# Peptides against a protein of PDB entry 6TME, part 135

Target 1, 324 residues: chain A of PDB entry 6TME
Amino acid sequence: NRLKRAYIALQAWKKAFYSDPFNTAANWVGPDVCSYKGVFCAPALDDPSVLVVAGIDLNHADIAGYLPPELGLLTDVALFHVNSNRFCGVIPKSLSKLTLMYEFDVSNNRFVGPFPTVALSWPSLKFLDIRYNDFEGKLPPEIFDKDLDAIFLNNNRFESTIPETIGKSTASVVTFAHNKFSGCIPKTIGQMKNLNEIVFIGNNLSGCLPNEIGSLNNVTVFDASSNGFVGSLPSTLSGLANVEQMDFSYNKFTGFVTDNICKLPKLSNFTFSYNFFNGEAQSCVPGSSQEKQFDDTSNCLQNRPNQKSAKECLPVVSRPVDCS
Target 2, 324 residues: chain A of PDB entry 6TME as posed
Amino acid sequence: NRLKRAYIALQAWKKAFYSDPFNTAANWVGPDVCSYKGVFCAPALDDPSVLVVAGIDLNHADIFGYLPPELGLLTDVALFHVNSNRFCGVIPKSLSKLTLMYEFDVSNNRFVGPFPTVALSWPSLKFLDIRYNDFEGKLPPEIFDKDLDAIFLNNNRFESTIPETIGKSTASVVTFAHNKFSGCIPKTIGQMKNLNEIVFIGNNLSGCLPNEIGSLNNVTVFDASSNGFVGSLPSTLSGLANVEQMDFSYNKFTGFVTDNICKLPKLSNFTFSYNFFNGEAQSCVPGSSQEKQFDDTSNCLQNRPNQKSAKECLPVVSRPVDCS

## One batch from the design tools (peptide; made by RFdiffusion4, then SolubleMPNN)

Design b2_p17_1_s3 (from b2_p17_1, 8 letters changed)
Fold by OpenDDE base, seed 2:
Structure b2_p17_1_s3 (fold): chain B 324 residues (1-324), chain A 17 residues (1-17)
Amino acid sequence: as target 1 above (324 residues)
Amino acid sequence: SREEEEKKLLEEIYSKY
């Protein structure tokens, strides 16, 4: 029964292929679905005597097509990896029937429409990768209520603000990069207890950085580059005891870059170029350390090379944003 | 029957599409 349902689903999917340049589905013939390339069978969790389709791996197959609703018949699938294809359209709502879904990777495709809310219905989901698509609209707040290890959202068309629920996330890696997110980073960010890497690159984020960023004791990578952030760097950034890579470049920051930030114990790279900083501690100067790399290019620093002109600096530096 | 259950499942999937 289960393999018959899988056969129906897989044959429907094969019919939904517009192009299969590597002939990946060439052997998708007959009832023996467990022999299909990219289809993996395992004993069912509820009955070890029954063989079921437990995984799909079509990574790097360059397949053009769409996901048909019949994929909802693959009710035993826990691993769904279709990375680096040319699948288009939307994620079918029928995938809500895949209640064992553990890892869902649809990255590097041509998916469109809103956030695939069907992913929120999977109770056991641990890995979500939807990056490098054309997903748009608001990010649902409920995504951060899920017990995910990683959340990859980068290189999409997501808009609006980052949900306040971000602080509930248990993810170690979260990427927002290269979207259209706007507004401030939520103060609740400091509650992300398991966070190791967070990337905000290339959005429309603005306002002051929240002081609560300094509570991210386990963060190793913090990148907020290419946004519209203003004000001074929070003094609480001295709390980032494990940060290795930090990037604040291409913003509108002002003020003084302090010793307490540049002397962070694990800091390897700190980029704060292309801002309006008007001072830096000696420990922040590029070349001051052999173990740390700094970039102070294109700020308003005195006696440093490659700085902005007084004409560019004066209008901004003379009107600092108060973040208090 | 198993066939009736499969048919019902398909109908449910198609109704949500």
Scores: peptide ipSAE 0.032, ipTM 0.597, DockQ to the pose 0.013
Fold by OpenDDE base, seed 1:
Structure b2_p17_1_s3 (fold): chain B 324 residues (1-324), chain A 17 residues (1-17)
Amino acid sequence: as target 1 above (324 residues)
Amino acid sequence: SREEEEKKLLEEIYSKY
């Protein structure tokens, strides 16, 4: 009996709670699991006459505890939302039995260990949110081979390079922010055909930006701030016809910020502060447009306020990185 | 391994219910 298995799983989970400040599991008593707070039942896909646990929503419950292996008994769960809790430990491998998993949100918890590779086993997964945890190690390349719509990885302890498989991703939103990723952005990034938003903020990324970024025709948000990028901005960025928010601040970029970037048709905000740019077009000057906001602070620009000293600029500007 | 232990546990549970 599917509901009996669900009962076992949910009771095991209740026992795994160290703290339930809002008494969310107070009504988790008895066999009627469909009445449990945060538990949602629906007709089974294979038999509409059978009611099964199809979703969990414990968002913002501030529950402390862990995920027990018995959660693998929730085989009909397609929606698993447990964000903004204090769950700790690792994601159980037993969750591989949840073959209907469609949306998995464990964000804003205290999970540790490597990337939860169990997420790769879910054939129908479309939404993966593991941000604001303590996941560590390498990102498995296979994550981008999946037909995901959204991938949230930000605010973890991931390290190493971004996989070249990123170009295979069908995701509209991908966040890498506030990790320990290093190396270059893969040239394959330009193949992300559905990409709307990508965020690299606050990593150890370096090298030149790939020219292929300019192929991201659907991107509305591109944030590469707070990294170690060098060289000039690619001229191909003129191809970002739909970009609204662009941030390259807090890097080591050099060269000239061109009209073709600052005049992008949908550009609303462009921040390129805290770099070593030695020139900008008039269209890039803050206040030059009523429709666009620019920040050119702390560069090597002549005749602009709040720039770096010649002492800081000269060693970098005199040795431009060739990205060709 | 942990994964094997978890799998074994599930199998045991499934055998009972």
Scores: peptide ipSAE 0.037, ipTM 0.627, DockQ to the pose 0.016
Fold by OpenDDE base, seed 5:
Structure b2_p17_1_s3 (fold): chain B 324 residues (1-324), chain A 17 residues (1-17)
Amino acid sequence: as target 1 above (324 residues)
Amino acid sequence: SREEEEKKLLEEIYSKY
């Protein structure tokens, strides 16, 4: 019996709670699991006469505990939303049995360990949110082979390079922010045909920006701030016809910020502060437009306020990185 | 602050889903 299996799983999970400050699981008593707070039942896909647990929503429950392996008995779950709790430990490998998983949100918890590779086993997964945890190690390249709509990885402890497979991603939104990613942005990024929003904030990324970024015609948000990027901005950025928010601040960029970038037709906010730019077009000057916001603070620009000293600029500006 | 702006941006992205 599927509901019996669900009962076993949910009771095991309740037992795995260390703290339930809102008494969310207070009604998790008895065999009627469909009445449990945060548990949602639906007719089974293979047999509409059978009721199964199809979803979990424990968002914002502030529950402390762990995910027991018995959760693998919830084989009919397609929606698993447990964000904003205090769950700790690892994501159980037994969740591989949840073959209907469609949306998986474990964000804002205390999960640890490597990337939850069990997520790669879910053939129908469309939404993956593991942000605001303590996941560590390498991002598996296979994540981008999946047909995901959104990939939220920000605020973790992921290391190593961004996989070259990123270009295979069909996701519209990808966040890498506030991890420990290193190396260059892969040139394959330009192949992300559905990309709307990508965020690299606050990593250890370096090197030159790939020219292929300019192929991201549908991107509306591009944030590469707070990294170690060097060289000039690619001239191909003029191809970002739909970019609205662009941030390159807190890097080591040099060179000239061109009209072709600052005059992008949909550009609303362009921040390039805290770099080593030694020139900007008039169209890039803060206050030059009512429609666009610019920030050129703390660069090596002449006749602009709040710039770096010549002493700080000279050693960097005089040795530009060749990105060709 | 920059951190607040970053948080806001991430929240805006998240709000779409």
Scores: peptide ipSAE 0.011, ipTM 0.339, DockQ to the pose 0.820; fails the geometry check
Fold by OpenDDE base, seed 4:
Structure b2_p17_1_s3 (fold): chain B 324 residues (1-324), chain A 17 residues (1-17)
Amino acid sequence: as target 1 above (324 residues)
Amino acid sequence: SREEEEKKLLEEIYSKY
């Protein structure tokens, strides 16, 4: 009996709660699991006459605890939302039995360990949110082989390079922000045909930006701020026909910020502050447009306010990194 | 006992579904 299994799972989970400030699980008593707060039942996909637990929503419950292995008994769950709790430990491997998993949101918790590879086992997964945790280690390249719509990885402890498989991703939104990623952005990034938003903020990424970024025709948000990128901005960035928000601040970029970039048709905000740019087109000057906001602060620009000293600029500007 | 209560609850689940 599926509901029996669900009962076992949910009772095991309740026992795994250390704190339930809002008494969310107070009504988690008795066999009627479908009446449990945050538990949602629906007709089974394989048998509409059978009621199953199809979803969990414990968002914002501030529950402290862990995810017990018995959660693997929730085999009919397609939606698992436990955002903004204080769950700790690892994601149980037993969740591999949740073959209908469609949306998995464990964001803003205290999860630790490596990337939850169990997420790779879910054939129908479309939404993966593991942000604001303490996940560590490498991203499995296979994550980008998944037909995901959204991948939220930000605010974790992920390290190593971004997998080359990123180009295979069908996701519209991918966040890498506030991790420990290193190396270059893969050239395969230009193959992300559905990409709308990508955020690299606050990593240890380096090297030149790949020219292939300019192939991201559907990107509306591109943030590469707070990294170690070098060289000039790719001229191919003129191809970002739909970019609205672009941030390259707090890097080590050099060269000239071109008119072709600053005149991007949908560009509303372009921040390139805290770099070593030694020139900018007039269209890039803050205040030059009423429709666009620019920030050129703390570069090596002549006749602009709030620039770096010649002492800071000269060693870098005189030795530009060739990205060709 | 807790075990007896659990057993009863399980039986109720089986009876309803």
Scores: peptide ipSAE 0.034, ipTM 0.499, DockQ to the pose 0.013

Design b2_p17_1_s4 (from b2_p17_1, 8 letters changed)
Fold by OpenDDE base, seed 1:
Structure b2_p17_1_s4 (fold): chain B 324 residues (1-324), chain A 17 residues (1-17)
Amino acid sequence: as target 1 above (324 residues)
Amino acid sequence: SREEEEEKLLEDIYSKY
């Protein structure tokens, strides 16, 4: 039966623990898997008279170990939360058998290897959190073809460009922060119809910001700081009617920061420090508003404190990048 | 620090889910 398969899987997993500081698996004894700490049972979707393992929650257990292939026997699991452990190795391909997977959280572990493509096999997946691991290589374009609500990729070792398929994503949140992504932000980004929060912090992204960012009417957080972006800020950013937090700091932007950006109706924090901006509207000046916080530090602005020297500014400002 | 602010931002985003 299903619980017998779950027993086999869970016992194999217990055997795969190198360290269990909180003795989380101490009660993982005997056939009554529904009594196991961190194991949650529910009536099966196909037969309410049958009890199945529907969820795993081992968050914050500090368990060292790996995920054995026998976890593929947990075919009724819809919720898999194992964040803040010390699990290592790769995500088993056998997890493709978990066709009910709805939320997958393996964040803050020691997982390595390429993007766990097994996540692409789950037809009902809505929440994917793989942040704070050592996943590497290319992000598969297919991730954005999935009907996900949330995609957390930050603090990994992902490389290559951001897939153009990003525009197909239905996610409300996507984090790219603290990876090694390169190239331009795809113009298709403006097609992310449900996007509320997107974070590009601390990558190797470059080029001009696409004008299509201004189509992200529902975005509340847009952070592109700590990259290699060039050119002027798109005038279309005036379309970000709901943006609250916006950060373009630590880039190579040039040009003039306009009123249309700084007067955005929901803007609470706008950081554009550590660039090469050579002008700003009065509405962008720190202290100009009680409701908004601005930071214009370390630009090429005249009559402002804490700016770059003329020697640093002149070579960049005199050769503006045309993003047209 | 900048890193702390970035981490806070990411955690705030995460906390909504």
Scores: peptide ipSAE 0.644, ipTM 0.962, DockQ to the pose 0.786; fails the geometry check
Fold by OpenDDE base, seed 3:
Structure b2_p17_1_s4 (fold): chain B 324 residues (1-324), chain A 17 residues (1-17)
Amino acid sequence: as target 1 above (324 residues)
Amino acid sequence: SREEEEEKLLEDIYSKY
């Protein structure tokens, strides 16, 4: 039966633990898997009279080990939360059998290898959190074809470009922060119809910001700090009617920061420090508003404190990148 | 610090879900 398969899977997993500091699996003994700590049972969707393992929650257990292929026997699991452990290795391909997977959180572990493509096989997946691992290589374009609500990719080793398929994403939140992504932000970004929060912090992204960012009318957080972006801020940013937090700091932006950006109606924090901006509107000056916070530090602004020297500014400001 | 602010931002985003 289903619980017998779950027993086999869970016992194989217990055997795959190298360390269990909190003795989380100490009660993982005997056939009554529904009594196991961190194991949650529910009536099966196809037969309410049958009890199945529907969820795993081992968050913050500090368990060292790996995910054995026998976990593929947990075919009724919809919630898999194992964050803040020391699991290593790769995500087993056998997890493709978990066709009910709805939330998958393996964040803050020691997983390695390429993007876990098994996640793409789950038709009902809504939440994907793989942040704070050592996943590497290219991000599969197909991730954005899925009807996900949240995609957390930050603090990994992903490289290459951001897929153009990003515009197909229905996610409200996507984090790219602290990876090795390169190239430009795709112009298709403006098609992300449900986007509320997006973070690009600390990558190798470059080029001009696409004008299509201004189409993200529902975005509340837009952070592109700590990259290699160049050119002027798009005038279309005036379309960000709901943006509250915006950060363009630690880039190579040039030009003038306009009133149309700094007067955005919901803007509460706008950081554009550590760039090469050579002018700003009065509305962008720190302290000009009681409701808004600005940081213009380390630019090429005249009559402002803590700016770059003329020696640092002139080579860049005199050669502005034309973003068309 | 900058790193602390970035971490806080990421955690604040995460906490909404």
Scores: peptide ipSAE 0.647, ipTM 0.963, DockQ to the pose 0.747; fails the geometry check
Fold by OpenDDE base, seed 2:
Structure b2_p17_1_s4 (fold): chain B 324 residues (1-324), chain A 17 residues (1-17)
Amino acid sequence: as target 1 above (324 residues)
Amino acid sequence: SREEEEEKLLEDIYSKY
């Protein structure tokens, strides 16, 4: 009986709670698991006459505990939402048995260890949110081979380079923000056909921006702020026909910010502050447009307010990195 | 603050899903 297996799993999970401030699991008593708070049942896909646990929603329950291996008995779960709790430990490998997993949200918890590779075992996964945890190590390249719509990785401890497989991703949104990613953005990024939003904020990324970024025709948000990027902005950025929000602030960029970038048709906000740009087109000057906001603060621009000193600029501007 | 703006951006992105 599937519900009996679910009962075993849910009782094991309740036992794994260290704290339940809102008494969310108070009604998790008896065999009627479909009445449990945060447990949702539906007809099984293979047999509509059978009721199964299809979803878990414990969002914002502030539950402290861990995920026991018995959760692998929840084989019919397609939706698993447990964000904004205090769950700790690792994601159990036994969750590989949840072959119907469609949305997996464990964000804003205290999970640790490497990337939860069990997520790669789910053939139908579309939504992955593991943000605001303590996951560490390398991002597995295989994550981008999956047909995910959304990949939220921000605010973790991921290290190493961004996999070149990123170009295979069909995701509309990917967040890398606030990790420890290093190296260059892969040139394959331009192959992300469905990308709308990508955020690299607050990593250790370096090198030149790849020209292939200009192939991201559908991107509306591109934020690469707070990294170690060098060189000039790629001229191919003029291809970002739909970009609305663009941020390159807090890097080591040099060169000239061109009209072709600042005149992008959908651009509403372009921040390139805290770099070493030594020139900008008139269209890039803050206040030059009513429709667009620019920030050129703390660059090496002449005749602009709030710029770096000549002493700070000269060593960098005189030695521009050639990205060609 | 910059941090608040970054958090807002991330939340705005998240809210679309």
Scores: peptide ipSAE 0.632, ipTM 0.961, DockQ to the pose 0.787; fails the geometry check
Fold by OpenDDE base, seed 4:
Structure b2_p17_1_s4 (fold): chain B 324 residues (1-324), chain A 17 residues (1-17)
Amino acid sequence: as target 1 above (324 residues)
Amino acid sequence: SREEEEEKLLEDIYSKY
């Protein structure tokens, strides 16, 4: 009996709660698991006459606890939303049995350990949100082999390089922000066919921006701020026909910010402050457009306010990194 | 603050999905 298994799982989970401030699990009593708060039942896909637990939604419950291995008994769960809790520990490997997993949101918790590789075992996974946790180590390259729509990785402890497999991703959104990723952005990034939004904010990324970024025609948000990028902005950025928000601030970029970038047709906000740019086109000057917002603060620009001193600029500007 | 703006950006992105 699937509901009996679900009962075992949910009761084990309730026992794994250290704190339930809103008494979310107060009604988690008895065999009628479909009446449990945050538990949603539906007809089984393989047998419509059988009712199964198809979803969990414990979002914003502020529950402290852990995920027990018995959760692997919830084999019919397709939606698992437990964000904004205080769950700790690791994601149980037993969740590999949840072969219908479609959306997995464990964001804003206290999960630790390596990337939850169990997520790679789910053949139908489309939404992965593990942001605002303490996941660490390397991002497995296989994550981008998954046919995901959204990948939220921000605000974790991931290290190492971004996998070259990123180009295989079908995701419309990927957030890398506020991790410890290092190295260059892979050139394969330009192969991300469905990418709309990508955020690299606040990592240890370095090197030149790959020219292939310009192939991201559907990108509306591109934020690479707060990294260690060097060299000039790729001229191919003129290919970002749909970019609305672009941020390269707080890097070590040099060279000239061109008209081709600042005149992008859908560009609404372009921040390139806190770099070492030594020139900008008139179209890039803050206040030059009513429709676009620019920030050129703290560069090496002549005749602009709030720029770096010659002493700060000269050593960097005189030794431009050639990205060609 | 910068951090608040970054957080807002991330939340705005998230809200679309």
Scores: peptide ipSAE 0.656, ipTM 0.964, DockQ to the pose 0.823; fails the geometry check

